# Ledger of designs, part 147: peptides against a protein of PDB entry 5OK6

Target 1, 215 residues: chain A of PDB entry 5OK6
Amino acid sequence: ELPGLDSQWRQIENGESGRERPLRAGESWFLVEKHWYKQWEAYVQGGDQDSSTFPGCINNATLFQDEINWRLKEGLVEGEDYVLLPAAAWHYLVSWYGLEHGQPPIERKVIELPNIQKVEVYPVELLLVRHNDLGKSHTVQFSHTDSIGLVLRTARERFLVEPQEDTRLWAKNSEGSLDRLYDTHITVLDAALETGQLIIMETRKKDGTWPSAQL

## One batch from the design tools (peptide; made by RFdiffusion4, then SolubleMPNN)

Design b2_p25_3_s2 (from b2_p25_3, 9 letters changed)
Fold by OpenDDE base, seed 3:
Structure b2_p25_3_s2 (fold): chain B 215 residues (1-215), chain A 25 residues (1-25)
Amino acid sequence: as target 1 above (215 residues)
Amino acid sequence: MLTKFEKNELAGLAGAEELQALFLA
């Protein structure tokens, strides 16, 4: 059952709790395809629930590059391709209009960057491998704000590295060289790591030497 | 911003197989 049009507008566009609410780090926001949202706006602003401007169910199909993994298209722009709604507003819209059958919500997190908070629409997907078996990989998603230390810990966990084993990370750069991620306190952003980038976890040998030391 | 990497001597490697070969050497 749909609430009154004015009520819908207030719930979704309210500056305190709606689309215009301040971003807060760690909170979930959701993408809504721009055209649908504009149709909804027209509908609720029109004042006629029986108007031809009824938006139907939320359909984010045009935001996805595939319907298998539900990955977003690259280069989507806020305000042009989609709008961002806080969780409460998103759930209201879904409850009122529904979401296209089979489509998952596009949930993203607010991250704290040095000078701004933003919804991280495109987190970094890294390809994690071990130095001695590049054929066995784990693709893991990280926030730009995650530390290299977290990447390392994640790699250790995925590859079931024993606590007593010492490990470190290398990143393959665009020039085909390996850059050691020496400082584990910097972020993925600081390290300029990007989606698809190969991250190699090197494990120290039992004799105390590093495999890469011979090179 | 500028990256904070420590560059190593492993340069000029185009592919994963080459990297693996180096680490296994």
Scores: peptide ipSAE 0.031, ipTM 0.607, DockQ to the pose 0.245
Fold by OpenDDE base, seed 2:
Order: C-alpha cells, then structure tokens, then sequence
Structure b2_p25_3_s2 (fold): chain B 215 residues (1-215), chain A 25 residues (1-25)
C-alpha cells in the first residue's frame, strides 16, 4: 500500500535514506530511469493520489542495452538518464510501485577514489586469458579500486591454477603490445585498465623459467 | 578518467601476436 504523498517525498528525497544523502564507500545504490523518477516526482508533488500522473511500476528498460545479460548502455549520465538512490530508498519505491516483471535491479557500489566517493556505475570488465590460449577467455567484472593482485587471484581461480604454480599478469595495450603488470598492489584504475581489455596470465614453467623469457 | 601507466610498475614489450607465438613455442 502506498503511503501518503508527502511521506513518500520525504522518505525518498530527504532523511537518512534520501537521494541527496552523502555517499559512503561500500554502500549499495540503485539506478532509477530518469523519466520514471520525474513522473513519480510529479505525482507526489501533485498532492492527489488519484491523479493521472501515477507513475506505475519502475521500468528501467531504456537503461539496458540488452535483456539477456542486462548490461547497461554505455555513456549513461546521472541526472540525465538515471537517478541514484540509496538502497533503502530504492526498496521503498519498489515496495510501493513494484519493478517491471523480469527486470533486475541495477545495483552499484560506492567506491573510494582519491579525495572523492562515487557510485561506480561502470565497473571494469576484463577479458582474462592464459598465455598459451588467448582464444579461451573469462570475462570478469572488477572495480577500478580493485588491486592487480585481486585480478591475478581471480584469474588463477577461474583457470583452476594450483597454489604451487607461479603466475603473473600482462595487459594488452592499445598499440597491441603487452605491458607486464609488475606491481600487484596498484589498482585497476592506476594501471589504466579498461573494459574489454585483454589480460594475459602467464604461468611459470616447471623448470623455473617464464615462457616470456624467450623474448 | 583513468590514470596513466607508471613506468616503475609496468613495462612494455613486443606485440601481442609475437609474444603469443613465443608463448606457444
């Protein structure tokens, strides 16, 4: 059941769970398609629950590039294409109006960057491969704030590398060359890794030599 | 949006195709 219109406005726009509350690293926020949100605003600001401005169920369809993997369209802009809501506010709206059948919520995390927090709407999707077979990849999503060490550990896990095997990473750069990721403590952001970029995991040979040592 | 590569932390090599050929040798 819908609460009073003024109550809806206060709960979503203001307070501890309001749209304009400060971001905190690690929190979950949700995207709401801008047109729907504007319709909701008009509805609750109108003061008449029987108004023709009723927004209906939340429908984020226009934010998705596909309804198979539910990937976001590229280049979406906050305030233009979507509104970000804290988890509590999102759940309020979903409980009040519902979400389009079959459509998943668009949940994103707040990340800590130097001197700023932001909702990471577009995490980095990397293509992980082994040095001996570039044709078999695992596509994995990482935060810009994740370390190269985490990327390496993830690659090891996905390719079922045994703990005793030694591995290291290379990134294919825009020029088609490979850059070795020496420092595993830097972040995906620091390494300037981008979505769609190929990351090659090299495994040390049993004789203690690296395949790339042939260079 | 993204930071630049740090030379102290990353090193460039030959082309990916050449490296792949070496990896498979």
Amino acid sequence: as target 1 above (215 residues)
Amino acid sequence: MLTKFEKNELAGLAGAEELQALFLA
Scores: peptide ipSAE 0.031, ipTM 0.590, DockQ to the pose 0.168
Fold by OpenDDE base, seed 1:
Structure b2_p25_3_s2 (fold): chain B 215 residues (1-215), chain A 25 residues (1-25)
Amino acid sequence: as target 1 above (215 residues)
Amino acid sequence: MLTKFEKNELAGLAGAEELQALFLA
């Protein structure tokens, strides 16, 4: 059963617990397609529960590039294409209106950037490979705030590298050459790594030499 | 753009394909 229109408005738009509440790092927020949200606003602000402005089920279809992997379209803009709601508000709307059948929620995390919090709508998807077999890749998503160290550890895990094996990372840059990622303490953001970028894990040889030393 | 590039944290090298060719030789 739907709450009263005023109650809906307060719960979703309330500055303390709703759409405009402060961002907190690590929390989940959800994308709602802008047109649906505007329709909902018109409905609840209209004051007539039986109005023809009833928004129906939440439908984020226009935000998705595909309905197989449910990837977002590139270049979506907050406030133009979608609005962001905290988890509580999202769950309220879903409970009240439903979500389009088969469509997953678009959940994203708040990250802490220098001086600001932001919902990370587009995390970085990296292609991880080994230096000796570029044909076998693992595609892994990382936050811009994740360290290069985490990328390295993730690569080691995905390729089942034994603890005693020494490894390091290279990134293929826009010019087609490789840049070695020396500092594992900087973030993906600091290293300017981008979605689709090839990251090569080099493994030290048993003789103590690095394969790249041949260059 | 949120990203920044710091050259002092990176070192340039040959292309990935060239590296593989060398490593596999």
Scores: peptide ipSAE 0.035, ipTM 0.573, DockQ to the pose 0.166
Fold by OpenDDE base, seed 5:
Structure b2_p25_3_s2 (fold): chain B 215 residues (1-215), chain A 25 residues (1-25)
Amino acid sequence: as target 1 above (215 residues)
Amino acid sequence: MLTKFEKNELAGLAGAEELQALFLA
């Protein structure tokens, strides 16, 4: 059952726990398709619970480019295509109106950038490969704030690299050459890595030499 | 070239597309 319209508005739109609340790193926020949200706003502000402005189930279909992997369309803009709600507010709306059957929530995390907190709507998807088999990749999602060290560890895990094996990373740059990712403490953002970028994990040979050194 | 990382000149010459072949040679 739906709470009163005024209560809905206060619960979702308030500046302390609702849509207008400050962002905090690590928190989950959810995308809501803009048209649905505007319809909801009209409904609750209209003051008539039986109004034809009833928004129905939340439907984010227009935000997805596919219904298989549920990947977001590129270039979506906050305030134009979607609004962001904190987890509590999202869950209230879902409980009140439901979510379109079979459609997953669009959950994203707040990240801390150098000068601002931001909901990371588009994390970086990297193509991880081994130096000796470029044709077999693992696509893995990373936050811009994740370290290169995490990328390396993830690559090792995905390719089942044994702990005793030494590995290092290269990134294919826009010029088609490879940049060595020396500093594993900097972030994906600092390294300017982008979605779709090829990351090559090189494994040290048993003789202690690196394959790249033999080129 | 990424400002914080060193470009592999050998890879630059060969291109990343040929890297696998070079490593396996």
Scores: peptide ipSAE 0.035, ipTM 0.611, DockQ to the pose 0.177

Design b2_p25_3_s3 (from b2_p25_3, 7 letters changed)
Fold by OpenDDE base, seed 2:
Structure b2_p25_3_s3 (fold): chain B 215 residues (1-215), chain A 25 residues (1-25)
Amino acid sequence: as target 1 above (215 residues)
Amino acid sequence: SLTTFERNAAAGQAGAAELQAKFLA
């Protein structure tokens, strides 16, 4: 059941869980397509629940580049293409209006960068591979704020590496060179890793040598 | 046009077979 229009407006825009509430690192926010949101604003501001301005179900179709992996189009701009809502506000809207059939929610995390919090709309998807099978990748999403150590741990987990096996990472560059990711404490951002980049997990040989020693 | 992901993924696979061979030599 739809709440009163004023209640909807207050809950989404002016509430403690409203659109303008402070960003907090680690919290989930959701994207809503701008035109739908503007239609909703017009509806609730109009004061007539029976008006022809009813927005219908949330439809984020125009934000997606594909309906297979549900990746966002590149170059989307907050305030122009979409609005960001806190989880509570998003869930209210979904409960009131529904979400277009088959569409997943566009959930994103607040990250903390030096001197700023922002919703990370475009996290990094890395292609994790083993040094001995570069054609078999695991695509895994990471935040720019995630450590290289987390990338390594994730790779180890995905490839079922035993705890006693030593591993390390290489980033393959566009020109074909490899950069050794020595410092596992730096972030994905600091390492300048890009979405779609191939990250090679090297496993130490039983003899204690590294396969890359032969490169 | 290719997305950044697609471009980078393609670039990553370029020369992958040769690189793998080097790792395994």
Scores: peptide ipSAE 0.659, ipTM 0.963, DockQ to the pose 0.906
Fold by OpenDDE base, seed 4:
Structure b2_p25_3_s3 (fold): chain B 215 residues (1-215), chain A 25 residues (1-25)
Amino acid sequence: as target 1 above (215 residues)
Amino acid sequence: SLTTFERNAAAGQAGAAELQAKFLA
């Protein structure tokens, strides 16, 4: 059952737990398409639950680039294309109005950058490959704040690398050159890795040499 | 137009065969 309109407004827009609450690193926030949200605002502010302004199910279709990977369109702007809601508020809205059938929630994490906290709307999707099979990739999402070490561990896991096997990463540049990712403690951001970039996991040979020694 | 992801993915595959051959040499 839908709560009273005033209750809905307070629950979602409440500055302590609603849309305007402070960002906290690691928390999940959700995107809501702006037009829907504005329609909801008009509905709950109108004071008539039987109003023609009823927003219906949440529909984020216009935010998606595709319905295969459910990637967001590039260049979306907060406040123009979408609003951000904390998890609790999102779940309330979904429980009240529903989410369009087949659409996944657009969940994003709050990240901490050197001077700010922000919801990372556009994480980096890297194409992880093995040095001996560059055509077979695992696309994996990473935060800009994730370490290269995490990328390496993730690659090892995806390719079922045994613990005793030594591995290292290379980033393939657009110009075709390779950059060795020596420092595993720096972030994806620090390494300037880009979405769609090919990241090559090299596995050490049994003889102790690296395949890249021939490069 | 290609997205950044698509563009970068395509760029990554450019010369991949030759690069793979070098790794396997």
Scores: peptide ipSAE 0.655, ipTM 0.962, DockQ to the pose 0.911
Fold by OpenDDE base, seed 3:
Structure b2_p25_3_s3 (fold): chain B 215 residues (1-215), chain A 25 residues (1-25)
Amino acid sequence: as target 1 above (215 residues)
Amino acid sequence: SLTTFERNAAAGQAGAAELQAKFLA
């Protein structure tokens, strides 16, 4: 059973966990397709639960590029294409109206940038490879605020690198050049890594030499 | 049109065989 319309409105818009609550780093927020949300607003503001304005289940289909990887379309704009809800509000709406069958929630994290907190709608998906097998990639999602050190650790984990093995990262540029990621303390953002970029993990040889010494 | 991901992924694979050969030389 749905809560009263006024209660729904208060819970989602005006509650302590409502849409307008402050962003906090590390918290999860969820995208809701704008038209559905507007339909919901009209429904709850109309005052009639039997109204033809009933929004139905949440359907974010128009936000997705594909139904395989469930990646978002590029260029989506908050307030135009979607609204952001904190986790509590999202879960309320899902419990009340449901989510389209088979469609995953669009969960995103609040990140801290130097002067602003924002929901990172578009994290970076990097293609992690080993220097000796560039055709076998692991696609891994990172925040722009993640360190290069985290990227390296993640690569080591994915490729089951032993602790005693020494590794380092290279970013392959579109021109085919390689930039070594020397500073592991800078962020993905600082390193200007892009989604879909090939990141090569180089493993030091047993003889103590680096494969890249031949480049 | 290709997404940024698709475009960058394709660019990354361009010349990958030659680059791999250089790493393994």
Scores: peptide ipSAE 0.659, ipTM 0.963, DockQ to the pose 0.923
Fold by OpenDDE base, seed 5:
Structure b2_p25_3_s3 (fold): chain B 215 residues (1-215), chain A 25 residues (1-25)
Amino acid sequence: as target 1 above (215 residues)
Amino acid sequence: SLTTFERNAAAGQAGAAELQAKFLA
């Protein structure tokens, strides 16, 4: 059931727990399509008698590039295309108005960068492959703040690598060169990895040599 | 037009066969 209009406004827009609250690393925030949100604002700022401004269910369709993978369109801008709400506020709106049938919520995490916290709307999707089968990839999403070590562990898991097998990563560059990802403690951002980039997991041979030794 | 993901994915596959052969040489 819909609470009072003033109550809705206070729950969603307040600076302590609503839209204007400070970002905290690790928290989930949700995207809401801007036009819907503005319609909601108009509705709750109006009088109880102004039912014509009822926003209906949340519909984020215009934010998606496809309804298969539910990836966001590139180049979306906060405040223009969408607003960000903390989890509690999002869940209130969904409970009050519903979410368009079949649409997933657009959940994103707050990440901490040097001197700034931001909602990571566009994480990195890497194509993980084995050195001996470059055509068979696993697409995996990572935060820019995730370590190369996590990428390696994830690759090992996806390819069911045994614990005793030694592995390491290479990044294939757009020009075709390979960069060894030596430092597993740096982040995806630090390594300048890009979405859609091919990341090659090399497995050490039984004889103790690396396949790449012959490159 | 291709997304950044699609463009990069396609670029990654360019020369993949040759690269794989080098890894396996």
Scores: peptide ipSAE 0.651, ipTM 0.961, DockQ to the pose 0.871

Design b2_p25_3_s4 (from b2_p25_3, 8 letters changed)
Fold by OpenDDE base, seed 3:
Structure b2_p25_3_s4 (fold): chain B 215 residues (1-215), chain A 25 residues (1-25)
Amino acid sequence: as target 1 above (215 residues)
Amino acid sequence: SLTKFERNQLAGLEGAAELQAGFLA
């Protein structure tokens, strides 16, 4: 059963635990399509649960560019296209109103950037490849706050690199050349890696030489 | 210091396809 309208409002909009709650790194937040949320606000503020302003089930359809991989449209803006809710608030709304059939929740993580926390709506998708087979890629999602070291470890795992094998990364830049990612402690953001960018993992030869040293 | 390969890559003299070819050679 739906809680009372005032209770719904307090639960979702409460500044301590609701929509206005401070962001904390690592927490999950959820996107809600703006129009639906505004309709819900109007409904609960109206004070009449039997009103024609009932929002229906949560429908985020307009936020998706595809219903296969459920990728978000590019360029969505918080406050214009969607609102962000903490996990608790999201789950309340879903329990009360439901989510459109077949739609997954749009879960995103809070990340810590210099001087700001934000929900990372668009993490970076990298194309990981081996130096000897650029045609076989693993697409992997990373946070902007993830280290290059994590990218390297992930690449090693995906390509089943043995622990004793030494590896390093190259990024294909916009000019088509390769930039070596020397510092594994910098972040994906610091390295300016972008979605769709090719990241090449080079594996050291058994003789101790690097394949690229012969070029 | 950069290797010859790295210098060439930074200068845009070698592409990903060339790299692959070189790696396989």
Scores: peptide ipSAE 0.025, ipTM 0.634, DockQ to the pose 0.171
Fold by OpenDDE base, seed 5:
Structure b2_p25_3_s4 (fold): chain B 215 residues (1-215), chain A 25 residues (1-25)
Amino acid sequence: as target 1 above (215 residues)
Amino acid sequence: SLTKFERNQLAGLEGAAELQAGFLA
């Protein structure tokens, strides 16, 4: 049985633990499709649990670009396309109404940016490749707050680079040229890396020279 | 069309073909 409608409203919409609660870095928040959420609001505000306004199971289908890889559509806007709920509130709604069968939750993390916390709805997906084999890419998701050092470590891990091998990163820019990622302590955001960008891991030759020196 | 980088690199043609192809792709 569903909780009382007033109880549902208070549980989900309150400013302490619900939709209106402050963001905290590292917390998980979940996207809920706006129309479903509005339907739920109408249902619980109506005060009649037998109303035709019953929202049914949560269905975020319209937020996905496809049902294969479950990537979000580009350009979704909070408050227009979806609402954000903290984990506890999301789990309550799922427990009460269910989630569309086979559809994954849309979980995102709160990140700390200069002077603001935000839910990172669109982490950066980078295409990691080796300088000598661009045909074999690893698409890896990073937070804008992740360091270039993490990108480098991740690339090394994905390509099974030995610890003694020296590597460095290049980013292919919009002009097609390669920008050297010198400072590994800056963030993905600081480096202005974007989704779909090619990141080339260059491995130093045994003779101590870099392959890029031959270009 | 070729990017600025690709045009510049192809014009040089002094790099190893494999490396050139790798960085140009």
Scores: peptide ipSAE 0.018, ipTM 0.532, DockQ to the pose 0.104
Fold by OpenDDE base, seed 4:
Parts: sequence; C-alpha cells; structure tokens
Structure b2_p25_3_s4 (fold): chain B 215 residues (1-215), chain A 25 residues (1-25)
Amino acid sequence: as target 1 above (215 residues)
Amino acid sequence: SLTKFERNQLAGLEGAAELQAGFLA
C-alpha cells in the first residue's frame, strides 16, 4: 500500500536517510532517471493522490545503452540525467511504484578518493586477457580505488591460474605499446587505467623465463 | 564466449596479433 504523500516525501528526501544523506564509503546507492523522479516529486508535492501526475513504475530505460549487459550510457550527469538515492530510499520507491519488468536496478558504490567521497557511477571496465590468447577476454569492472594487486588476483581467478604459477600484468597504452604494471599497490586510478583498456596477464614459463623476455 | 562489448573492444585492437606473436616467439 502506498503511504501518504507527505510520508513519501519525508522518507525519500529527508537529510538523515534520504537523498541528501551524507555519503559513506562502501554503501550502495541507486540511480533513478531524472524525469521519473521529477514526476514523482510533482505528484507527492501536489497533495492529490488521485492526480494525473502519478509517476507510474520506475523506468530507467533511457539511462541504458544496451539491454543485454545493462550498461549505462556514457556521459550521464547527476542532477540532469539521474538522481542518486541511498539503498533504503530506492527500495521504498520500488516497493511503492515498482520497477519496469526485466530491468535491473542501477546499483553503485560510494568510494573514497583523496579528500572526497562520491558514488562511482562509472567503474573501470577492463579487458583481461592472457598473453598467449588475446582473443579470449574477460570484461571485469573495477573501482578506481582498487589496487593493481586486485586486478592481478582477479585475472588469476578468471583464468584459473594455479597458486604456484607466477603472473604479472601489462597494460596496452594509447600508443599501442605495452606498459608493465610493476607496482601492485597503486590503484587503478593511479595507473590511469581506462574503460575498454586491454590488460594482459603474462604467466611465467616452467623454465623460469618470461614470454615477454623474447620481445 | 565474448560479449558484444568484448568483441567490439577486441575489434579495435589493431596489432593484437602482433602483440600475441611477440609473446609466443
């Protein structure tokens, strides 16, 4: 059952648990398409539950570039294309109005960057490959705050590398050359890795030599 | 199997064969 209009407004817009609440690292927030949200605002502010301004079910279709992987369109802007809601507020809206059938929620995490917290709407999507089979990739999302060490561990897991095998990473740069990712303690951001970038996992040979030593 | 995204990204990898050849030599 839909709560009263004033109650809806307070639950979603309050400063403690609503849209304006402080960001905390690791928390989940959700994107809501701006036009739908504005329609909802108009509805609850109008004071008439039977108003023709009823927003209907949440539909984020215009935020997606594809309905296969449900990737967001590039260049979306907070406050223009979407609003961000904390998990509790999102779940309230979904329970009240529903979400378009088959459409996944757009969940994102709060990350902590130096001196700022933000919802990471666009994690970095890396193409992970093995040095000996560049045609078989795993696309994996990473936070800008994730370490290169995590990227390496993830690559090892995806390719089922045995614990005793030694591996290292290369990144294909914009010039088409390969840069070694020597320091595994720096972040994806520090390494300036970008979405769509090819990351090559090199596995050390049994003889103790590296395949790249022959380059 | 590669996703559509992966295929599109890999198609843009001019020189991928050269890079792989270097690792395989």
Scores: peptide ipSAE 0.027, ipTM 0.555, DockQ to the pose 0.373; fails the geometry check
Fold by OpenDDE base, seed 1:
Structure b2_p25_3_s4 (fold): chain B 215 residues (1-215), chain A 25 residues (1-25)
Amino acid sequence: as target 1 above (215 residues)
Amino acid sequence: SLTKFERNQLAGLEGAAELQAGFLA
C-alpha cells in the first residue's frame, strides 16, 4: 500500500535520508528519469491520491542506449535528464510504484575526488588485451578512482596469469601510439584513461626479457 | 610542466614503438 502523499514527499525529499542527503563515498545512488520524478513530485504535492497525475511505474527507458546491455546514453545531465536518489529513497519509490518490467535499476557509486564527492554516472570501460593475443579482449568497468594497479591485477585475473609471471600495462593513446603505464599507484583518472581505450598487458618472458624490448 | 604520468608515458614511447609495430602490423 502506498503511504500518504505527504509521507512520500518527506521520505524522498528529506535532507537527512532523501534526495538532498550528503554524498558518502562508496554508497550506491540510483538514477530516476527526470520526467517521471517530476510527475511524482506533482502527484504527491497535489494532495489528491486519486489524481490523474499518478506517475505509474518508474520508467527509465529514455536513459538507456539499448535494452540488451542496458548502457546509459551518453551525455545525460543530472537535473535535466535524471535525478539521483540514495538507495533508501530509490527502494521506497520502487516499492511504492514499481519499476518498469525488465528494466534494471541504474545503480551508481559515490566516488571521492579531490575536494568533492560525486556519483560516478559514467565509469570507465577499458578494453583489456594481451600483447600476444590482441583478438581476445575483456571489457571491464573501472572507477576513475581505481588505481592502475587494480587495472593490472584485474587484467592478470581475467587472463589467468600465474602469480610468478611478471606483467605490465600499456595504453593505446589517441594518436595510435602506446603509452607505458609505469606508475601503478595513480588512478584511472590521473592516467587519463577513457572508455573504449585499449589496454595491453605485456607478460615478461621466462628469460627475463620483455617482448617490447626485443622489437 | 609534465605530470609524472606524462613523463612516464613519454619514457614508454620507445618501448611502445616496438610493441606498436607488432600490434599495428
Scores: peptide ipSAE 0.028, ipTM 0.570, DockQ to the pose 0.083; fails the geometry check

